Peptides against a protein of PDB entry 6B4E. Designs and how they scored, part 180

Target 1, 295 residues: chain A of PDB entry 6B4E
Amino acid sequence: TNFDKISKMFWHYKDKIAQIKQDIVLPIKKADVNVRNLLSRHKRKINPKFGQLTNSNQQLFKIQNELTQLINDTKGDSLAYHWILNFIAKAVVHQAETEVRVKPESALPLGKLTLYLLVQFPELQELFMARLVKKCPFVIGFTCEIDTEKGRQNMGWKRNNENKWEDNTSYDERMGGILSLFAIITRLQLPQEFITTTSHPFPIALSWHILARICNTPLNLITNTHFVILGSWWDAAAVQFLQAYGNQASKLLILIGEELTSRMAEKKYVGAARLRILLEAWQNNNMESFPEMSP

## One batch from the design tools (peptide; made by RFdiffusion4, then SolubleMPNN)

Design b2_p28_7_s4 (from b2_p28_7, 13 letters changed)
Fold by OpenDDE base, seed 5:
Structure b2_p28_7_s4 (fold): chain B 295 residues (1-295), chain A 28 residues (1-28)
Amino acid sequence: as target 1 above (295 residues)
Amino acid sequence: EENWIQELLDNFEKELKEFMEKVEEEEK
C-alpha cells in the first residue's frame, strides 16, 4: 500500500470540495432568477425522493425515472446541471448518515439508485466521490491521527453548535452508514440497460482497496471505527466479494477478521468483537447478505 | 513503510492479479 498515493487522493478530493464551492455553489447565487427558481423547485422535489425508497424495485424504478427527468431538465444550463448533481451527491451521503446508519439494509435500495444515477450522469461520479471522501475517508482507505482538531476534521468528525465533538458512537454509526452505501455500490451489477455499454464506475476492486489499505494502516492509527466500518462492509458486500475473488477474497477476510482483530485484541474494541463474530459465522457456513429487494 | 502484514498483502496482490488474469483468459 502506497500511503503517499492515498494521501494525495484524499487531498485531491478535499480540493475538489473547495472547487465545487467556488465553481458551482457560489456562482449559482449570482445566476439568473429563473435558473435559481428552477433549481429551488427541483431541490424541493428531489430532496424527499431518497426517503421514499423502500425494499421495492418498483418504487426504486419510479424514483429513478423521476430523478432522471428532474436532472435532465437542468442540462440546458451546465452550471445548473452540475449544481443539481452536487446537491444529489450531498443528499445521498446525508441519507447514508441518517437512514442507513440506523437501518443498514436500506443501503441496498439507496445504492441501486445511486449506481443508476452515477452511470446515467457521469459528472456525478467525481462530485459523489469527493463528498464521500470528505465525510468518510475510509472509502479510500485513508486514515490519519485524530488527536488534533485538524486530524479529526480530516477524518470526518463533526462538531455541534456548541463546538463539541460528536460522541464516538455517533461517529462510528455515521461512518458505518456511509461505508455500507459505498460497499453496496461496489458489489452491485450495473443495470441491464448499461451493462453492455458502460464500465462500472466504482467496481468491487474498490472494496479490495478499502480492506487492504486498512490492513496496511499503522496499528497505532487503528481505532474502533475501523472495525465498525469493516463490519458494515462485511454485512453489505462480503458474500459478493467472495464470489468475485474466491480464494483471494477468503484470505483477505481472514486477515481482517482474524489477524487484524487479534493484533488489536488488547484494545478490546467492540467493533473488533463483532467482526470476529462475523468471521466465525462465515467459518460455520452462516454468512448472511441483505435481503433482496421485492419486485 | 513496514507493516506487520505487508508481506502477506504483497502476496495477496500478486495472487489476485494472477487470478484475474486467469479468469479473463478462461472467459475468452
Scores: peptide ipSAE 0.021, ipTM 0.567, DockQ to the pose 0.052
Fold by OpenDDE base, seed 2:
Structure b2_p28_7_s4 (fold): chain B 295 residues (1-295), chain A 28 residues (1-28)
Amino acid sequence: as target 1 above (295 residues)
Amino acid sequence: EENWIQELLDNFEKELKEFMEKVEEEEK
């Protein structure tokens, strides 16, 4: 029953992507020229902002304010507003696929920015989640077979212009990058201005669901990617996860780090080996987290 | 393959629920 629920969630977001295309993306192409020009200008201003993030809270606040203003400029037109939010959702995920992929610690400033935007603009939440699930279904703990083309597509595998699948390393790294971002979002506290008035849109409980659902996944569907993303999650959120759930968190970390890796030992997955190293570091009281951002 | 940890997870979910209830009580 639980797997059915996860599948339903997965397809809900897949349908949402189709709906976004139909109701937001396509209609804007036929919109008033002034609206199209506005959005084009805003797109050009918004797109580089995500790459301008540093490990500085001051820089983060600057970018937050700039993006807030740019988004607010579109609120007078509902279609334009939703279009710009959808663009932002896509841009954030793209940043995770590219930058976070190679520099996992960059997930922290990106995650803080994203969480701020998700709270400031609630309509972004559904758009963002749909994009996440499309690109990395691991964010909701969904797994299917990848022995078929459709299965690979569902699991977020990309094909190039020559219809060739991306290599395993590229896929693993992209999934790791996206999951790092999501993991960070789940473990971040709300900004101070929202903490008393708003509930967290993607709370730490969602990390629990990811780990538990992966543990519940049939072993024949477990791949190196699962261990890679678990490792990415670990780096991003394990410390905060332990703080949140204490002994119960420890049990789940042992399940993924020891039990799951042991069950899959014959596969000799590189991702599993790394996860074992992370487990051992934790056992030696040497669990590390990303450094906090500067003031 | 069968869900090899289903029993563990079932117990874990139960324990987590109890844990969260305890935490909520302690925060009062």
Scores: peptide ipSAE 0.021, ipTM 0.567, DockQ to the pose 0.050; fails the geometry check
Fold by OpenDDE base, seed 1:
Structure b2_p28_7_s4 (fold): chain B 295 residues (1-295), chain A 28 residues (1-28)
Amino acid sequence: as target 1 above (295 residues)
Amino acid sequence: EENWIQELLDNFEKELKEFMEKVEEEEK
């Protein structure tokens, strides 16, 4: 693992966030009143759609169509178009932090919707990745020390209005929720209408990178969160990962489930214990995946 | 201690690359 490359990627997306603020978010405040009104109306219509997802493909397709129409309405103005996509990127990640956090299986419909939008609107891809990396650097396998304020900020820790850091459990759960969404996206097949014309924007290989980069992370930087997100990834994508890479996937799953947990056994991380349980379930031919969506 | 994991991962990456190349060749 080239840590310099990972760091460069991390800072690239951090810079992208700054650019988005400067070039998209701030300029829209000075835009024509008609454009601002349009975006306000669209924001109100778009925001609840992510919460309306169910385990129904029919409902998914309905929401896909509705969002597609709403986004297309903004294409006449490039700034408005990018603003609405940035809003969607933020909304999707927020849904992962809140809903997926407490109901991991909800990542499946959310991931399907997100993947559809990422393919339908390619400009969403960089906006979405930038938001993901900002909120959960684990999606690219980035880790830094969290003993400093800057380190915690870089790793996506939040402070409340009283400038108090969130508790470890809250952070772990949020990271798990976001990573679950990303993991789902990486293991999903492209919608049928795009399979022959478009490459997958975030393919299963990115899951490989997450696992490999975490395994290569210096042990002194490994925390309970690393094991929590590995467990979240496992629930979301382990079955499909094994299907994709076969024996090589198996080796890597053993590496994270057995070797990495063993190396960190002295820390007695709760996340590591859960990952061990997942490994044991797999060894007993009981690896579970999220249920498929209904028609 | 950290070197053993890196060695394993390097080997896995190499094996994966070889695997993917094989799959691509078989699909042609």
Scores: peptide ipSAE 0.022, ipTM 0.571, DockQ to the pose 0.049
Fold by OpenDDE base, seed 4:
Parts: structure tokens; C-alpha cells; sequence
Structure b2_p28_7_s4 (fold): chain B 295 residues (1-295), chain A 28 residues (1-28)
């Protein structure tokens, strides 16, 4: 693992966030009142759509169509278009932090919707990835020390109004939720209408990057969060990962489930214990996946 | 398509090798 490259990638996306603020968010505040009103209306219509997702593909398709129309309404103004996509990127990640956090299986419909939008609107890809990396650097396998304020900020830790860091459990759950969504996206097939014309923007290869990079992370930087997000990934994508890479996938699952957990046994991380349980379930031919959505 | 998959697998093996080497070094 080339950690210098990963670091450069991390900072690239951090810079992208700053660029988005300067070139998209701030300029809209100075835009024509009609444009601002349009975007405000669209924002209000778009935001509830993510919460309307169910385990129904029919409902998913309905929401996809509605969002597509709403986004297309903004294409006449490039700035407005990019603004609404950035809003969607933020909203999707927020949904992962809140809903997926408490109901991991909700990542499946959310992931399907997100993948559709990423393919339908390619400009969303960079905006979405930048937001993901900002909120959850684990999505690219980035890890840094968290013994400094800057380190915690880089790893997506939040502070409350009293300038106190969020609880470890809260952080772990948020990271798990975001990682679950990303894991789902990587293991989903493209919608049927795009399979022959478009390559997958975030393919399953990105999952093994996450796992491998975590395995290669210096042990002194490994925390309970790493095991929590690995467990979240496992629930979301392990079955499909095995299907995609076969024996190579098995090797990596053993590395994270057995070797990495063993190396960190002295820490007695709760997340590591859970990952061991997942490994044991797999060894007993009881690996589970999220249920498929209904028609 | 086959070339892309092979490249991916080669990179995967490289990552695994690096991990195993690290483990071996720590056990010395």
C-alpha cells in the first residue's frame, strides 16, 4: 500500500470541498433571486425523497424518476446544476449518518438510488466522493492519528456546541453508516439501462482497496472504529465480494477477520469481537447478506 | 475486460503480500 498516494488523494478531496464552497455554494448566495428561489423549492422537494425509500423497487424507480426530473430542471444554469448535485451529495451522506446508522439494511435502497444518480449525472461523482472522504476517510482507506485536534478533524470527528468531541460510540456508528452505504454502492450492479454503455463509477475493486489498506495500516493507528467499519462492510458486501474475487476475497476476509483481530486482541475492541463473530459465522457456512428488495 | 481483471488481481496479491510481510516482520 502506497500511503503517500492515499494521503495525496485524501487532501485532494479536502481541497475539493474547499473549492466547492468557493465556486458553487458561495456564488449561489449572490445569484439572481429567481435562481435562488428555484433552488430553495427544489431543495425542499428533493430532501424528503431519501426518507421515502423502502424495500420496494417500484418505489425506488418512482423516486429515481422524480429526482431525475428535478435535477434536469436545473441544467439550464450550470451553477444551479452543480449546486443541486452538491446538495444531493450532502443529503445522501447525511442519510447514511442517520438512517443507515441505525438500520444498516436501508443502505441497499439508498445505495441503489445513489448509484443511479451517479451514473445519470456524472458530475455528482466527484462531489459525492469528496463529501464521503471528508466525513469518512475510511472509504479510501485513509487513517491518521487522532491524538491531535487536527487528526480527529481529518478523520471526521465532530465537536458539539461545548467544543466537546462526540462520543466514541456515536462516531463509530456514523462511520459505520457511511461505510455501509459506500460498500453497498461498490457491490451493486449497474442499472440495466446503463450496463452496456457505462462503466461502474465505484466498482467492487474499491472495497478491496479499503480492506487491504486497513490491513496495511500501522497497528498503532488501528482503533475500534476500524473494526466497526469492517463489520459494517462485511454485512453490506462480503457475500458479493466473495462472488467477485473468489479465493482472493477469501484470503482478505481471513486477514481482516482472523489476523487483524488477533494482532489487536490485547485492546479488547468490541468491534473486533463482532468481526470475529462474523468470521465464525462465515466459517460455519452462515454468511448473511441484506435481503433483496421486492419488485 | 480480462486484462483489467487480471491487473486488479495482481494488485490485490501485491497488497496481500505487503500485509503478510509486515506480519512476519512484527513476529521477529
Amino acid sequence: as target 1 above (295 residues)
Amino acid sequence: EENWIQELLDNFEKELKEFMEKVEEEEK
Scores: peptide ipSAE 0.050, ipTM 0.640, DockQ to the pose 0.136; fails the geometry check

Design b2_p28_8_s2 (from b2_p28_8, 11 letters changed)
Fold by OpenDDE base, seed 4:
Structure b2_p28_8_s2 (fold): chain B 295 residues (1-295), chain A 28 residues (1-28)
Amino acid sequence: as target 1 above (295 residues)
Amino acid sequence: EAVGLDEELQKLEEELEKELDELMKKLF
């Protein structure tokens, strides 16, 4: 693992967030009233759709079509188009932080929707990844110290209005929710209409990178959150990961489930205990995946 | 059953194997 490369990638996306604010978000506030009104209307129509997802493919396709139309309506103005995509990127991540956090299986319909949009609108890819990395650096396997305020900020910790850090449980759950979504995206197949025309924007190899980079992370930087997000990843993608990489996947699952947890046993992390349970379930031929969506 | 790998996937596996070897050296 080249940690310098990962760090450069992390800061690239941090810079991208700043650029998005400067070149997309702020300019729209000063744009023509008609453009602002258009985007306001579209925002209001788009925002509830993520919460309207169910375990139904029919409902998914409906929402995909509705969002596609709404996004296409903005293509005549490049700034408006990029603004709406950035809004969508933020909304998807927010849904992961809120709904997926408490209902991990909801990552499946959300992930399918997101993957569709990422392929349909390629400009969403960088906007989405930048938002993911900002909120959950674990998606690229980035870790830094959290003993400093800057370190905590870099790792996506939030402060409340009283400038107090969020509690550990809240942070862990948010990171788990975001990572669940990303894990799902990496293990999904492209929609049938795209499978021959484009490559997967966030393929299963990115799941490998997450796991491998965490395993290569200095042990003094490993926290309960690392195990929580590994558990979230496991629930979301372990079955498909094994299907993709076979014996190599098995070795890596053992590395995270057995070896990494054992190395950190003295810390008595709750997340590590859960990951151990997931490993044991797998060893007992009881590895579970999220249920498939209905027609 | 593991999905049969095409040539591109084979290259990826080789890269992943190298990374895995590094992990194994660290953890075992």
Scores: peptide ipSAE 0.063, ipTM 0.665, DockQ to the pose 0.048
Fold by OpenDDE base, seed 5:
Order: structure tokens, then C-alpha cells, then sequence
Structure b2_p28_8_s2 (fold): chain B 295 residues (1-295), chain A 28 residues (1-28)
């Protein structure tokens, strides 16, 4: 694992976030009043749709179509189009931080919707990835120290209005929610209409990167959060990961579930204990996956 | 500039993928 390259990727996305602010978010405030009004209306229509997802594919398709239409209405103005996509990227990640955090299985419909939008609107891909990396650097296997303010900020820690850091449980849950969504996206097949024309924008290989990069992370940088997000990933994608990579997947699951947890046993991380339980369940042929969506 | 950044990112991702493959060969 080349950690310098991972760091370079991390900072690339950090720079992209700054660029988005400079080139998309700020300029739209000075745009024509008609454009601003359009975007305000669209924002109000788009925002609730992510919360309207259920375990129904029918409902998913409805929302996909509605969002597609709303996004297409903005294509006549490049700035408006990019603004609405950036809004969607933020909204999806926010949904992961809130809903998926408390109900991990909700990542499945959200992931399906997101993957559809990523393929339908390719310009969303970089906007979404930049937002993911900013909020949860674990999605690219980036880790830094968190003993400094800058380190915590880089790892996606939030401060409240009183400038107090969020508690560890809140951080762990948010990271778990975001990673669950990303894991789901990586293990989903492309919608049938795109299989022959488009490559998967965030394929299951990216799950491989997450696991491998975490395994190679210096042990002094490994925290409870690493085990929490590995557990979240496991629930979301382990079954499909095993299907994709077979014996190689098994080896990597053993590395995270047995080797990494054993090396960190002295820390008595709760997340590590849970990951061991997941490993044991798998060894006993009791690996669970999220239920499939209804028609 | 934007196109250049995208190409650089793709190249970086490809390089990371190769490194991962090499790592996997060592681990397994």
C-alpha cells in the first residue's frame, strides 16, 4: 500500500471540495434570479425524496424517475446542473449520516438510487466522491492521527456550535453509516439498462482497497472506529465480496476479523469484539446479508 | 485544468490498484 498516493488522493478531494465552493456554490448566489429560483424549487422537491425510499423497488424506480426529471430540468445551465448535482451528493451523504446510521439496511435502497444517479449523471461521480472522502476518509482507506485538531478535521470529526468535538459514539455511528452506503454501492450490480454501455463507477474493487489499506495501516493509527466501519462494511458487503473474489476474499476477511483484531486485543475495542463475532458467525456458516428489496 | 485533474486522479487510482495487486500477491 502506497500511503503517499492515498494521501495525495485524499488531498485531491479536499481541494475539489474547495473548488466546488469557489466554482459552483458561490457563483450561483450571483446567478440570474430565474436560475436561483429554479434551483430553490428543485432543492425543495429533491431533498425529501431520499427519505421517501423504502424496501420497495417500485418506490425506488418512481423516485429515480422523479429525480432524473428534476436534474434534467437544470441541464440548460451548466452551473445550475453542477449545483444541483453537488446538492444531491451532499444530501445522499447526509442521509447516510442520519438514516443509515440508525438503520444500516436502509443503505440498500439509498445505494441503488445513488448508483443509478452516478451512472445517469457522470458529473455526480467526482462531486459525490469528494463529499464522501471529506466526510469519511475511510472510503479510500485514508487514516491519519487524531490527536490534533487538524487530524480530527481531516478524519471527518465534527464540532458543535460550542466548538466541542462530537462524542466517539456519534462519530463511529456516522462513519459506519457513510461506509455502509459506500460498501453497498460497491457491491451492487449496475442497473440492467447500463450493463452493456457503462462500467461500474465504484466497483467492488474499491471495497478491496478499503480492507487492504486498513490492514496495512500502522497499528498506532488504528482506532475503534476502524473496527466499527469494518463491521459496517461486513454487514453491507461481505457476502457479495466473497462471491466476487472467492478464496482471496476469505483471506482478507480473516485478516481483518482475526489478525487485525488479535493485534489490537490489548485495546479492548468494542468494534473489534463485534468484528470477531461477525467472523465467528461466518465460520459457523451464519453470515448474514441485508434482505433484498421487494418488487 | 479540470480535465487534467481528472486524468491525474484516474492515473493515481490505477497506480494504487497495481500496488494493491502487488500487496495481495505478497499476502496470499
Amino acid sequence: as target 1 above (295 residues)
Amino acid sequence: EAVGLDEELQKLEEELEKELDELMKKLF
Scores: peptide ipSAE 0.028, ipTM 0.607, DockQ to the pose 0.066
Fold by OpenDDE base, seed 2:
Structure b2_p28_8_s2 (fold): chain B 295 residues (1-295), chain A 28 residues (1-28)
Amino acid sequence: as target 1 above (295 residues)
Amino acid sequence: EAVGLDEELQKLEEELEKELDELMKKLF
């Protein structure tokens, strides 16, 4: 693992966030009132749709079509189009931080919707990845020390209005929610209409990156959060990951579930204990996946 | 500018994938 390269990627996306603010968000605030009104109406229509997802493919397709129409309505103005995509990127990540956090299986319909939008609107891909990396650097296997203010900020820790850091449980759960969504996206197949025409924008290989990079991370930088997000990834993608890579995937799952947890045993991390349980369940042929969506 | 950054990112991602593949070959 080349950590310098990972760091460069991390900072690229941090810079992209700054660019988005400068080139998309701020200019719209000064745009024509008609454009602002259009975007305000669209925002109000788009935002609730993520919460309307269920374990129903029929409902998913309905929402996909509605969002597609709403996004297409903005294509006549490039700035408006990019603004609405950036809004969607933010909304999807926010949904992961809130809903997926408390109901991990909700990552499946959200991930399917997101993957559809990423393929249908390629300009969303960089906007979405930048938002993911900002909020949860684990999605690219980036980690740094959190004993400094800057380190915590880089790792996506939030402060409240009183400049108090969020509690460890809140951080762990948010990171788990975001990573669950990303893991789901990586293991999903493209919708049938895209399989022959488009490559997967965030393929299962990105799960290799996450796991391998965490395994190669210096042990002094490994925290409970690393194990929490590995557990979240496991629930979201382990079955499909094994299907994709077979014996090689098995070796990597043993590395995270057995070797990494053993090396950190003295820390008694709750996340590590859960990951051990997941490993044992797999060893007993009881590996579970999220339930498939209904028709 | 935007196109250049996108190309650079793509190259970086490809390099990281290659490095990962090499690592996996060593570990497994």
Scores: peptide ipSAE 0.026, ipTM 0.599, DockQ to the pose 0.077
Fold by OpenDDE base, seed 1:
Structure b2_p28_8_s2 (fold): chain B 295 residues (1-295), chain A 28 residues (1-28)
Amino acid sequence: as target 1 above (295 residues)
Amino acid sequence: EAVGLDEELQKLEEELEKELDELMKKLF
């Protein structure tokens, strides 16, 4: 693993976030009043859609169609179109931080919706990835020290209104929620309508990158959060990962579940204990996946 | 500038993908 390359990728997305602010978000504030009114109306219609997701495919398809129409209404103005996509990217990640955090299985309908939108609107892909990396660098296997303010900021730690850092549990849960969403996206098949015409924008190989990069991370940088997000990934994607890579997947699951946890045993991380339980369940042929969505 | 960053990112991702493939082969 070349960590210099991973660092370059991390900073690329950080720069992209700055660019989005300058080129998309700020200019809209000065745009024509009709454009601003359109976007305000669309924002109000779009925002509740993510909370309307259920375990129903019928409900998913309804929401997909509604969002598609709302996004298409903005295509006449390039700036408006990019603004609405950036809004969607932020809203999806926010849903992962809030809902998926407390109900991991909700990542499945959210992931299906997101994957559909990523394929239907390719310009969403970079906007979404930049937002993911900003909020949860673990999605690309990036890790830095968190002993400094800058380090914590880079790793997606938040401060409250009193300028205090969030508690460790809150951070762990948020990272787990975001990573669950990303893991789901990587293991989903493209919608049938796109399978023959489009390549998967975030394929299962990206899950391999996450696991491999974490395994190669210097041990002094490994925290409880790393094990928490690995556990979240496991619940979301381990079954499909094994199906994709077979014996090689098994080796990597053993590396994270057995070897990495053993190397860090002295720390007594709760996340590591959970990951060990997941490994043992798999070894006993009790690996579980999220339930499939209803018709 | 934007086009250059996109190309650089694509190259970086391709290199990482190759590294991943090599790692997968080594695990055999």
Scores: peptide ipSAE 0.025, ipTM 0.590, DockQ to the pose 0.078; fails the geometry check

Design b2_p28_8_s4 (from b2_p28_8, 12 letters changed)
Fold by OpenDDE base, seed 4:
Structure b2_p28_8_s4 (fold): chain B 295 residues (1-295), chain A 28 residues (1-28)
Amino acid sequence: as target 1 above (295 residues)
Amino acid sequence: EAVGLDEELQKLQEELEKQLEELLKKLF
């Protein structure tokens, strides 16, 4: 693990967020009234779509088509197009922070939708990844200290209107929700129409990087959140990860489930205890995955 | 580089990373 490279990636996406604000978000506020009206209408139509997802592929395809049309309507104006994609990136991550947080299996339809959009609209990839890294640096295996204000901010901690940090449970759950979504995306196959023409934008190898980088993180930086997100990842992708990498996947699962938890046992992290339970379930041939979507 | 685990775990992780790279060439 090259931590310098990871840090560079982290700051690249932080810079990208700043660039998005400067070059996309702020300029639209000064754009022609017709463009602003178009985007306002589209925003109102797009936003509910993520909440309309169910465990139905039919419903998924409907929403995919509707979103595709709405996005295509903006392609005549590059700024409008990028603005709507940035809006979608934000909305998807927000859905992970709220819905997936409380219902992890909802990551599956959301992930399928997101992957479709990422392939259909390649410009979404950088916008989405920047938003993910901003909100949940764990998606690239980045960790820094959280004993400073800046450190907490970098790790995606939020403050309320009274400048109080969110509680640990809220942070853990939000990070878990976001990582569940990302994990799902990494383990999904491309839609049938893209398999022969497009490479997967966020392949299963990125799950490997998450796990490996966490294992290599200095122990003094490991927190309960690391174990929570590993548990979220496990529920979302462990089965498919084992299918992809076989014995090597098994070794890495043992590293996180047994070795990392053992090294941190003195901390008595609740997330670590859960991850240990997941390991034990696997050892007893009881590893579970999210249910497949209906037709 | 592995910096958080003991030497044995670090070596294992490095080997796994190398092996993964080889696997990726076959899978993709």
Scores: peptide ipSAE 0.020, ipTM 0.598, DockQ to the pose 0.166; fails the geometry check
Fold by OpenDDE base, seed 1:
Structure b2_p28_8_s4 (fold): chain B 295 residues (1-295), chain A 28 residues (1-28)
Amino acid sequence: as target 1 above (295 residues)
Amino acid sequence: EAVGLDEELQKLQEELEKQLEELLKKLF
């Protein structure tokens, strides 16, 4: 693993976040009042849509169509269009932090919606990835030390209103929620209408990178969070990952489930214990996937 | 933007193959 390359990629997305603020978010505040009013109305209509997702494909298609229309209404103004896409990127990640962390299986409808939007509106891809990396660097297999304030910030730790860091459990759950969403996106097939015309923007290979990069991370940087997010990934994508890469996937799952957990056994991480249980379930032919959505 | 993503994906695939080879060497 080339950690220098990963670091460069991490900082690329950090820079992209800064750019988005300067080029999209701040300029819209000075835009024409009609544009600002349009965006305010659209924001209010878009925001509740993510919470309206269910385990129903019919409901998913309805929401897809509604969002598509709302986004298309902004295309006449490039700045407005990019602003609404950036808003959507933020909203999707926020949904992962709040809903998926509590109900991991909700990542499936959210992931399907997100993948549809990423293909339908290609400009969303960079905006979404930048937001993902900012909130959860694990999506690209980036890890740094968290002994400093800057390190914690880089790894997506939040402070409360009293300027205190969030507790470890809250951080772990948020990271797990975001990674579950990303894992789902990587293992989903493109919508049928796009299969022949478009390449998958975040293919299953990106899941491989997550696992491989974590396996190669210096052990002194491995925390309970790493095991938590690996467990979240496992629930979300392990079945499809095995289908995609076969024996090579099996080797990598054994590396994370057996070897990495064994090397860190002295730490007695709860996340590692859970990952071990998932490995054992797989070895006993009891690997589970999220239930498929209803028609 | 689309072109950049394709190039990035290709690079990621190359890195994936390299990482796989390295991991396989460690197992064995």
Scores: peptide ipSAE 0.024, ipTM 0.616, DockQ to the pose 0.066
Fold by OpenDDE base, seed 5:
Structure b2_p28_8_s4 (fold): chain B 295 residues (1-295), chain A 28 residues (1-28)
Amino acid sequence: as target 1 above (295 residues)
Amino acid sequence: EAVGLDEELQKLQEELEKQLEELLKKLF
């Protein structure tokens, strides 16, 4: 693992967020009134769509089509197009922070929708990844110290209006929710219509990177959150990960589930205990995956 | 390169990374 490369990637996306604000978000405020009105209408139509997802593929396809049309309506203006994609990127991550955190299996329909949009609108990929890395650096296997305010900010910790940090449980749950979504995206197959024409934008190899990079993280930087997000990843993608990489996947699952947890046993992290339970379930041939969506 | 792991974990991680690279070359 090259941590310098990971750090560069992290800061690239931090810079991208700043760029998005400067080049997309702020300029649109000065755009033509017709463009602003269009985007306002589209924002209002798009925002509720993510909450309308269910375990139904039919509902998913409906929403995909509706969103596709709404996004396409903005393509006549490049700034408007990028603005709406950035809005979608933010909305998807927000959905992970709010819904997926409390109902991890909801990551599946959200992930399918997101993957579809990422392929259909390639410009969404950079916007989405930047938002993911900002909110949950674990998606690229980045971690830093959290004993400073800047460190906490870099790791996606939030402050409330009273400038108080969120509690550890809230942070863990949010990170778990976002990571669940990303894990799902990495393990999903491309929609049938894209398999022959497009490469997967966030393939299962990115899950490998998450696990491997966490394993290589200095132990003094490993926190309960690392184990929580590994557990979230496990629930979301372990089955498909094993299918993809076979024995190599098994070795890495043992590495995180047994070896990493053992090395951190003195900390008595709740997330580590859960990950150990997941490992044991797997060893007993009881590895579970999220239920498939209905037609 | 592994950082902050014991020798056993480092060795295993390095081997896994190598094996993954080889696997990816074969599959893609």
Scores: peptide ipSAE 0.020, ipTM 0.592, DockQ to the pose 0.142
Fold by OpenDDE base, seed 3:
Structure b2_p28_8_s4 (fold): chain B 295 residues (1-295), chain A 28 residues (1-28)
Amino acid sequence: as target 1 above (295 residues)
Amino acid sequence: EAVGLDEELQKLQEELEKQLEELLKKLF
């Protein structure tokens, strides 16, 4: 694992966030009143859609169509179009931080919707990835020290209005929620209409990178959060990961589930204990996946 | 390169990454 490359990638997306603010978010504040009004209306229509997802494919398709139409209404103005996509990127990640963290299986419909939008609107890809990395750098296997304020900020820790850091449980859950969404996206197949014309924007190989990079992370940087997000990933994608890479996937699952947890056993991390339970379930031929969506 | 696990595990992990990279090159 080339950590310099990962670091460069991390900072690339951090820079992208800054660029988005300068080139998209701030300029819209000075845009024509008609454009601002349009975007305000669209924002209000778009935002609730992510919370309207259920385990129903019918509902998913409805929302896909509604969002597609709303986004298409902005294509006549490049700045407006990019602004609405950036809003969507933020909204999707926020949904992962709030809903998926408490109901991991909700990542499936959200992931399907997101993947559809990522393919339908390619400009969303960079915006979404930048937001993911900002909020949860684990999605690219990035880890840094959290002993400093800057380190915690880089790893996506939040402070409240009193400048107090969020508690470990809240952080772990948020990271798990975001990672669950990303894991789902990586293991989903493209919608049938796109399979022959488009490559997967965030393929299953990105899941491999997450696992491999965490395995190669210096042990002094490994925290409970690493195991929590690995567990979240496991629930979201382990079955499909095994299907994709077979024996090599199995080896990597053993590396994270057995070897990495064993190396950190003295820490008694609750996330590690959970990951071992998942490993044991797999070893007992009881690996579970999220339930498939209904028609 | 810095690694988090012992030498044996590191070598195994590196081999897995290499194998995946090779596989991906064949597919794409």
Scores: peptide ipSAE 0.021, ipTM 0.599, DockQ to the pose 0.197; fails the geometry check

